# Designs tried in a protein design run: peptides against a protein of PDB entry 4Y8H. Part 118

Target 1, 222 residues: chain A of PDB entry 4Y8H
Amino acid sequence: TTIVGVKFNNGVVIAADTRSTQGPIVADKNCAKLHRISPKIWCAGAGTAADTEAVTQLIGSNIELHSLYTSREPRVVSALQMLKQHLFKYQGHIGAYLIVAGVDPTGSHLFSIHAHGSTDVGYYLSLGSGSLAAMAVLESHWKQDLTKEEAIKLASDAIQAGIWNDLGSGSNVDVCVMEIGKDAEYLRNYLTPNVREEKQKSYKFPRGTTAVLKESIVNICD

## One batch from the design tools (peptide; made by RFdiffusion4, then SolubleMPNN)

Design b2_p29_3_s2 (from b2_p29_3, 16 letters changed)
Fold by OpenDDE base, seed 5:
Structure b2_p29_3_s2 (fold): chain B 222 residues (1-222), chain A 29 residues (1-29)
Amino acid sequence: as target 1 above (222 residues)
Amino acid sequence: GPVPTTDAVVTAERQERLAAAKQEELERL
């Protein structure tokens, strides 16, 4: 997995690859690693797919209940605290490594959470097996005051670095953009760099045709 | 309402195997 988050001038973007693996086998080429906690708070997950899905759904449900009870828009720091407390309780036995991002009445936020409940904050973050490849791109090209378009490009370039250099990462790039004052924009399969070239038309040779693998014309000079 | 989550009590050995498998998955994801 390669997951990233990038802050820009008016919000935050997260992105992920779409490969799921079971040992050496590609289990799913189009796994969704971006999860909605609330309408304007999204998470990217690395680690155990079931654990990332389960924890984000649990916190999402609790945030929804809290939002309904308080009649307030949920805050990213509230989601962060709930995730942190949950993961800490299980001391790394939940294999969830998360980038949590969103917009709320206090602004735009970007955090990471490790399986043992440690948290980090930054303008750009990467997690997963492809995180080093992604971080090399982020560190090289991140700047202050990125536009939305520049941030989407940077995040996508960082995910592609993971896809090309990490065996655990692959297939497509998913993106979620959370801009202040707008609805979240979830861009499923924003990039599909590994579109299988149309299988060359398998010429179904008629039954009984021997495929000539190699024709070598040897001119036998007399 | 919140959907109940089930936690399995895992033996130390199973926890270690699960942690190793999760780490391997993290390294693959």
Scores: peptide ipSAE 0.018, ipTM 0.408, DockQ to the pose 0.045; fails the geometry check
Fold by OpenDDE base, seed 1:
Structure b2_p29_3_s2 (fold): chain B 222 residues (1-222), chain A 29 residues (1-29)
Amino acid sequence: as target 1 above (222 residues)
Amino acid sequence: GPVPTTDAVVTAERQERLAAAKQEELERL
């Protein structure tokens, strides 16, 4: 998995790859790793897919109830606190590593949370097995006062670095844009870089070229 | 195992800027 978050001048972007793996097997080529907690608060999840989904659904339900009771828009920090308390209670037994991002009446926010309930804050974050490759791109190209378009490009470039360099990452790039004063824009399959062009029916390899018949990427990392 | 993270991989100059931003954001929490 490669997940990233990037703050921009008027909001936050999160992005993810779409490969799910079970040991050496690609379980799903188009797994959704971006989860909605509320309309304007989204998570990207790495680790155990079932745990990331379950925890985000639980907190999403609690946030919805809290919002209804308070008649207030949900705050990202409230979601973060609920996630933190839940993950801490389970002392790392829930294999959820999350980038939590959103917009609320207090502004735009970007956080990470680890399985044991530790949290971090930043202008850009990466998690998952592809996080090193993603961070190399983020560190190289991040600047202050990014536009929405620059942040989407940076996030998608970082995910692509994970897709190309991490066996646990692959297929497509999903993006969610949360801009202040707007609805969240969930861009499912924003990029599909590895859509193999239809088998060029007649690719005559020059003499001496070995045709790669099948490339199987085996994720060896749990 | 724990999912790898590189959130701490920042240059010294970026760490200072990030620390200042983190502090400002924590004060808003």
Scores: peptide ipSAE 0.018, ipTM 0.332, DockQ to the pose 0.066
Fold by OpenDDE base, seed 2:
Structure b2_p29_3_s2 (fold): chain B 222 residues (1-222), chain A 29 residues (1-29)
Amino acid sequence: as target 1 above (222 residues)
Amino acid sequence: GPVPTTDAVVTAERQERLAAAKQEELERL
């Protein structure tokens, strides 16, 4: 997995690859790793797919109830705290590594949570097996006051670095953009770099021709 | 069967190490 978060001038972007693995096997080429906690608060998950989904759904349900009860838009820090407390309670037995991002009345936020309940804050973050490859891109190209478009590009480039360099990462890039004053924009399969162009297999070679796949002329020097 | 993971099993350990290293770096700042 490669997941990233990038803050920009008016919001936050998260992105993820779409490869799910079972050991060395690609289980799913189009796994959704971006999870909605609330309309404007999203997570990217790495680790155990079931754990990331379950914990984000649980917190999402609780945040929804809290929001309804308080008649207030949910805060990212509230989601963060609930996630942190839940993960801490299970002492790392829940294999969830999360980038939590969103917008709320206090602004845009980007956090990470590790399985043991530690939290980080940053302008850009990466998690997962591809995180080093992603971070190399982020560190090289991140700047203050990114535009939305620059942040989407940077996040996508970082995910692609994971896809190309990490065996645990692959297939497509999903993106979620959370801009202040707007609805969240979930861009499922924003990039599909590994879409096998349908090999037009129908090279109707004329009857009696053999397709030469590769010709190598080896000069044998005497 | 192996539980579907978004990360290779080796990745959780790597991620913990990376997290620890980042935390140490943050504490050094």
Scores: peptide ipSAE 0.031, ipTM 0.492, DockQ to the pose 0.135
Fold by OpenDDE base, seed 4:
Structure b2_p29_3_s2 (fold): chain B 222 residues (1-222), chain A 29 residues (1-29)
Amino acid sequence: as target 1 above (222 residues)
Amino acid sequence: GPVPTTDAVVTAERQERLAAAKQEELERL
């Protein structure tokens, strides 16, 4: 798994790969690792898929009840605290590693939570087996005051680094954008780099021609 | 049903190292 979060000037982006593995087996090529806690608060999960889903659903239900009771939009810090307390109670027996992100009346937020209940705060985060590959991209290209588009690109590039370098990561890139004053934008399969294009008709290129399968001009000059 | 991903164990050790590196970077910011 590779999951990332990136803050931008007016919100936060989270992204994930879509590979699920069971030992050496690819169990699912299109696993959803982005989970909605509330309309504007989302998680990316790494670790045991069942645990990540179960904990996010539980906290999502509690946050909904809390929101109804308080007549207030849920806060990311409230979700974080509930997740933290729950994971801490189980002392790492719940194999959930989460990036928690969202927007609320206090602004945009990005946190991580480890299985034992430790939390981190940052402008960019990565978790999962592909986290090192992702972090290399994030550290190289993150800057303050990212635009939404820059943040989506950065997050997607970081996930792709995981996909290419981590055996536990693969297939597609899912993205969720949470911008202040807007609804969350869940972009399922935002990138599908492994779509087997139909066998391009056997263009017999002359010997020595490398078939350019996909040319993406990434202007690296920020 | 969602098949459990097995990357949890590898993630913990790597994350501690990353968290330490990030803390240094955040302190430099």
Scores: peptide ipSAE 0.027, ipTM 0.421, DockQ to the pose 0.082; fails the geometry check

Design b2_p29_3_s3 (from b2_p29_3, 12 letters changed)
Fold by OpenDDE base, seed 1:
Structure b2_p29_3_s3 (fold): chain B 222 residues (1-222), chain A 29 residues (1-29)
Amino acid sequence: as target 1 above (222 residues)
Amino acid sequence: GAVPTTDAVVTEERKELLEKAKKEALEEQ
């Protein structure tokens, strides 16, 4: 997995690759790693896919309820705190590593959360097995006062670095753009760099190749 | 497991930003 977040002059961008793995095997080529917490608060998840989805859905539901009761737009820091508390409570049991980003009445925000509940803040962040490759791109090209377009490009370039250099990362680039005063833009499969035309090589396995048993693919988005 | 890499540069500005975020999170509770 490669996930990133990048702040720009008027908002924040998150991006992710779409490879899911089960050990050395590619389980899914188009795993969705970007999750909506609220309309303007999104996260990118690494680790156990089921955990990232469950946690983000739970916090999303709680935030929605809270927003309804308070008649206030959800804040990113509220989402961060809820996620942190939840992950801390289940220390060592929930394999969720998150980049949390969004816009709210206080501005644009970008945070990371580790599985044990530690948090970080930055203008750019990366997580996952491809994080080092992504971070090399981010550190090299991040600057103050990025435009939306520059931030999308930077985030996408960082994900592609993960895709090309990390075996745990691959296939497509998903992007979510959260700009102040606008609706979130979820760009599913924004880039598809590795869409080789699957020539359906009907691999007629020659007679005698052991039928691979129905592997219950536990979707582990690493 | 995803090895998180955080920003290698721990600036004072980053620390201040983190403390601000923590304070804001506490005020919303």
Scores: peptide ipSAE 0.059, ipTM 0.434, DockQ to the pose 0.068
Fold by OpenDDE base, seed 3:
Structure b2_p29_3_s3 (fold): chain B 222 residues (1-222), chain A 29 residues (1-29)
Amino acid sequence: as target 1 above (222 residues)
Amino acid sequence: GAVPTTDAVVTEERKELLEKAKKEALEEQ
């Protein structure tokens, strides 16, 4: 697994590869490692797939209930604290390593959490078996005041470094962009570097049009 | 630091642990 987070001038980006494994065997080539906690708070997960999913869903449900009760947008630090407390309670028995990112009324945030409940903060972070390869890219190319586009590129380049250099990482790059004042933009399979472009009938999309599967999460506030 | 990969294998023991954790979390609500 390779997961990363990158802060930019007006938000935060997280990205992940899509390989899951069973020991030395590739189990899934298109595993989703980006998880929604709330509309504007997302996680990237490494470790036991079921654990990362279960923990993020649990905290997501609690955050949603709390947000509804308080009539306030959830804060990233609240999600972080809940995740930290939960993981600490289980002392590493839950195999979840998370990058937690989002936007809230206090700004943009990027954190990491280890399985035993330790937390880090930074402008860029990487976790997983491909984290060293990703970090080499991040350290080389990160700068202050990144644009959204520069941050997406940097995050995707870092994931690709993991894909190319780590046996535990592979296949596609997923991205989630959380920009202040906007809805989160989940870009499933933003890059598919190993998919032989079957010569689909050349709809010559102009060079540079990434087929953004826009999943607009419409918050239906009833 | 721990170098986690994403393991797709969920043992029955792990399923039970997750179910227990979910139940406890629901009770703490």
Scores: peptide ipSAE 0.148, ipTM 0.756, DockQ to the pose 0.780; fails the geometry check
Fold by OpenDDE base, seed 2:
Structure b2_p29_3_s3 (fold): chain B 222 residues (1-222), chain A 29 residues (1-29)
Amino acid sequence: as target 1 above (222 residues)
Amino acid sequence: GAVPTTDAVVTEERKELLEKAKKEALEEQ
């Protein structure tokens, strides 16, 4: 799995690959890893598919009830706290690793939650077996004040890095964009990279750019 | 950090845990 979140100037984007596995076997090529908690709060899940789905549905239901009761738009931090408390209660027995993102009256938010209930915050995040590959892309290309389009591209590029470099990641790229003042845009199968074509793209390193580090033999004169 | 894949197969034990969690959450409401 590769899941990412990226903040941009007016919101947040999350993205995921669509591979699910059963050990070494690809079980599903088009697994949905993006889950709606509320209309403007979504998460990307890694771990056990059923756990990620179940926990997000549970918190989603509770948030919906709370929103109806208070007549207020749900807050991302409320979802985060509920998820955190739930996962902490079960001490990692629920195999859910989540990137939680959304927009609310306080702005745009991006968090991650680990199965034991620890949380992180950032402008960009990655989780899953493809996380390192994704993070390399994010760290290289993230900048302040990304546009929506730049953020979608960055998130998508990061997921693709996971797809190409991680056996646990593969197939398609799903994206969800949450922009302040707009409805969430769930882009199921935003990219459908033909894995067969990409594996055939042997990245021929251009043979010629062996940067010969000029060994300047500094003769240290005794 | 945890480097999880997404497991599509859920064991019966895990299903039971999830059902228990759902029940407890409903009781806390």
Scores: peptide ipSAE 0.071, ipTM 0.637, DockQ to the pose 0.623; fails the geometry check
Fold by OpenDDE base, seed 5:
Structure b2_p29_3_s3 (fold): chain B 222 residues (1-222), chain A 29 residues (1-29)
Amino acid sequence: as target 1 above (222 residues)
Amino acid sequence: GAVPTTDAVVTEERKELLEKAKKEALEEQ
């Protein structure tokens, strides 16, 4: 897995690859690793797919209930705290590493959470097996006051670095953009670099065409 | 059945790096 988050001038973008593995086997080429906690708060998950999905759904449900009860837009820090407390309670038994990002009335936010409940804050973050490759791109090209388009490009380039350099990462790039004052923009399969056009030209040979194997008789002249 | 894992290999090395970074950050305070 390669997951990244990048802050830009008016929001935050997260991105992920779409490879899921089961041991040495690619289990899913188009796994969704971006999860909605709330309309404007999303996370990217690395680790055990089931754990990342379960924890994000649980916190999402709790945030929704809290938002309904308070009649307030949920805050990213509230989601962060709930995730942190949950992961800490299980002391790393939940194999979830998360980048949590979003926009709320206090602004744009980008955090990471590790399986043991530790948190980090940054302008750019990467997690997963491809995180080193992604971080090399982020550190080289991140700057203050990125535009939305520059941030999407940077995040996508960082994910692609993971896809190309990490065996645990692959297939497509998913992106979610959370801009202040706008709805979240979930870009499923924003890039599909490894979709070989299956030229499955299924040559359905019409029933009657005898495939003449051209035997090239190479006359080996002795 | 093996649960689909996204990051099986790098989790331990990264844990060590993160623990080292945390120790270094705690020693600077």
Scores: peptide ipSAE 0.019, ipTM 0.379, DockQ to the pose 0.101

Design b2_p29_3_s4 (from b2_p29_3, 15 letters changed)
Fold by OpenDDE base, seed 2:
Structure b2_p29_3_s4 (fold): chain B 222 residues (1-222), chain A 29 residues (1-29)
Amino acid sequence: as target 1 above (222 residues)
Amino acid sequence: GPVPSTSAVVTEERKELLERAKQEELEEL
């Protein structure tokens, strides 16, 4: 899995790959890893697919109820706190690693949550088995005051880096854009890079050709 | 440690844990 979040001038974008695995096998090429907590608060999940979905649905339901009771727009920090408390309570038994992002009356927010309930904050974040590859892209190209388009590109480039470099990542790129004053824009399969299966060129060496791996011509000067 | 890749495999034990967690949350509400 590769999941990322990137803040931009007027909001936040999250993105994810779409590979799920069953051990060494690709189980699903088009797994949805972006989850809606509320209309303007979304998360990207890594870990156990069922755990990420279950926890986000639970918190989403609670936030919806809270919003109805308070007549207030949900806050990202409220979602974060609820997620944190829930994950902490179960101390890693729930295999959910989340990037939580959204917009609310206080602005745009981007957080990460680890399975044991620890949280981080940043302008850009990556999680999952492909996180290092993604982070290399983010660190190289992130700047202050990104536009929406620049942030989407950066996030998608970071996911693609994960897809190319991480066996646990693959297939498509999903994106969700949360801009202040707008509805969330969920872009399912924003990119469908045909991972050219590098056809291992089976160099069918013609029968009788010895693959010469290294020719070292040693000139023995007499 | 590195965050694991997303697994589509859910063990029965995990399903039970998730169901218990849901039930506990409902009881707290």
Scores: peptide ipSAE 0.061, ipTM 0.716, DockQ to the pose 0.670
Fold by OpenDDE base, seed 3:
Structure b2_p29_3_s4 (fold): chain B 222 residues (1-222), chain A 29 residues (1-29)
Amino acid sequence: as target 1 above (222 residues)
Amino acid sequence: GPVPSTSAVVTEERKELLERAKQEELEEL
């Protein structure tokens, strides 16, 4: 998995790849890793798919109830606190690693949460097995005062770096844009780089090159 | 530790854990 978040001048972007695995096997090529907590608060999840989905749905329901009770738009920090408390309660038994982002009356926000409940804040973040590859792109190209379009591109480029360099990442790029004063824009399959581009020209391997017929992706559990 | 790749495999034990967690939250609400 590769998930990222990038702040821009008027909001925040999150992005994710779409590969899920079952041990060494690709289980799903188009897994949705972006989850809605509220209309303007979204998260990207890594770890156990069921855990990331379950925790985000639970917090989403609680945030909705809280919003209705208070007659206020939900705050990203409220969602963060609820997620943190929930994950801390289970002390890593829930395998959810999240980038949480959104907009609220206080502005745009970007956070990360680890399975044991630790949190981080930044202008750009990456998580998942492809996080190092993504971070290399983010660190190289992030600047202050990014436009929306620049942030989408940067996030997408970072995800693609994960797709190309991490065996646990692959297939498509999903994006969600949360801009202040606007509705969230969920861009499912924003990029589909593995759509059969035209047959790679039969690269005639030089004499002596063994054609790799099948590559098995083995997840090395560190 | 390294964040694992997203696993699609959910054990029965983990399903039960998640169901219990949901039930506990509903009882608190």
Scores: peptide ipSAE 0.038, ipTM 0.657, DockQ to the pose 0.715
Fold by OpenDDE base, seed 4:
Structure b2_p29_3_s4 (fold): chain B 222 residues (1-222), chain A 29 residues (1-29)
Amino acid sequence: as target 1 above (222 residues)
Amino acid sequence: GPVPSTSAVVTEERKELLERAKQEELEEL
């Protein structure tokens, strides 16, 4: 898994690869690792897929109830605290590593949470087995005052670095953009670098063009 | 420690399908 978060001038972007594994086996080539906690608060999960999904759904439900009760838009820090407390209670027995990001009336936020309940804050973050490869890209290219487009590109490049260098990462890039004053934009399969284009039988390449064999990903999950 | 890759519980049916797909890819190589 490679998951990243990147702050930009007016919001935050999170991104993830779509490979899941079971031991040495690729379990799913198109696993969704981005989860909605609330309309404007999303997380990316690494670790045990069932645990990441379960914890984010639980906190999402509680945040929704809290929002309804208070008649206020949910805050990212509230979600963070709830996640932290939950994970801390179980002392690493829940195998969830999360990047939590969003926008709220106080601004844009980006955090990470480890399975034992520790939290980090930053302008850019990476987690998962591909995190080192991703971080190398982030550290090299991150700057203050990124545009939305620059942040999406940076996040996507970081995920691709994980895909190329980490056996636990692969297939597609999912992106979620949370911009202040806008609805969240969930871009499922924003990049599909390994999609086996159907052998277009008739690509007549003009003389002198090297046919780049596009790697076709066979969708094994019907 | 290193954050593990995302582990999914895959049904035995999916495991078999994946093994067959790997074998097919190996046969094409």
Scores: peptide ipSAE 0.063, ipTM 0.516, DockQ to the pose 0.249
Fold by OpenDDE base, seed 1:
Structure b2_p29_3_s4 (fold): chain B 222 residues (1-222), chain A 29 residues (1-29)
Amino acid sequence: as target 1 above (222 residues)
Amino acid sequence: GPVPSTSAVVTEERKELLERAKQEELEEL
């Protein structure tokens, strides 16, 4: 899995690949890893697909209830806190690693959460087995005051780096754009690169750690 | 540690854990 988040001048973008695995087998080529918590708060999930879906649905339901009771738009930090508390309670038994992003009355936000409940904040983030490949792209090309279009491109490029360099990542790129003052834009299969089916039907993933094969990141310099 | 790839494996144990988690959350509301 490769998931990323990128802040831009007026919002935040998250993106994900669409490969799921069952051990050494590709289980799904078009797995949806972007989940809606609320209309303007989305997350990208890595880990166990069922866990990421279940936890995001649970928090989504709680956020909806909270929003109804308070008559207020939900806040990203509220979703973050609920996710953090839930994951901490189960001490990694829920295999969910999340990038949480959104817009609310306080602005645009981008966070990450690990399965044990630790959180990070940043202008750009990556998680998953393809995180290192994605981060290399993000660190190289991120700048302040990105436009929406630049952020979408950067996020997509980072996901593609994961797809190309991580065996646990593959197929398509999904994107969700959350811009202040606009509806969220979910772009399912934003990119459908004809990934040549690498003929290797069986990847021996070492148990637990997908070895990032240090292949040369060809910097596609413009 | 390194974040794992997304697994499609849903064990019965995990299903039960998730259902318990949902139930506990509903009881806390």
Scores: peptide ipSAE 0.146, ipTM 0.775, DockQ to the pose 0.782; fails the geometry check

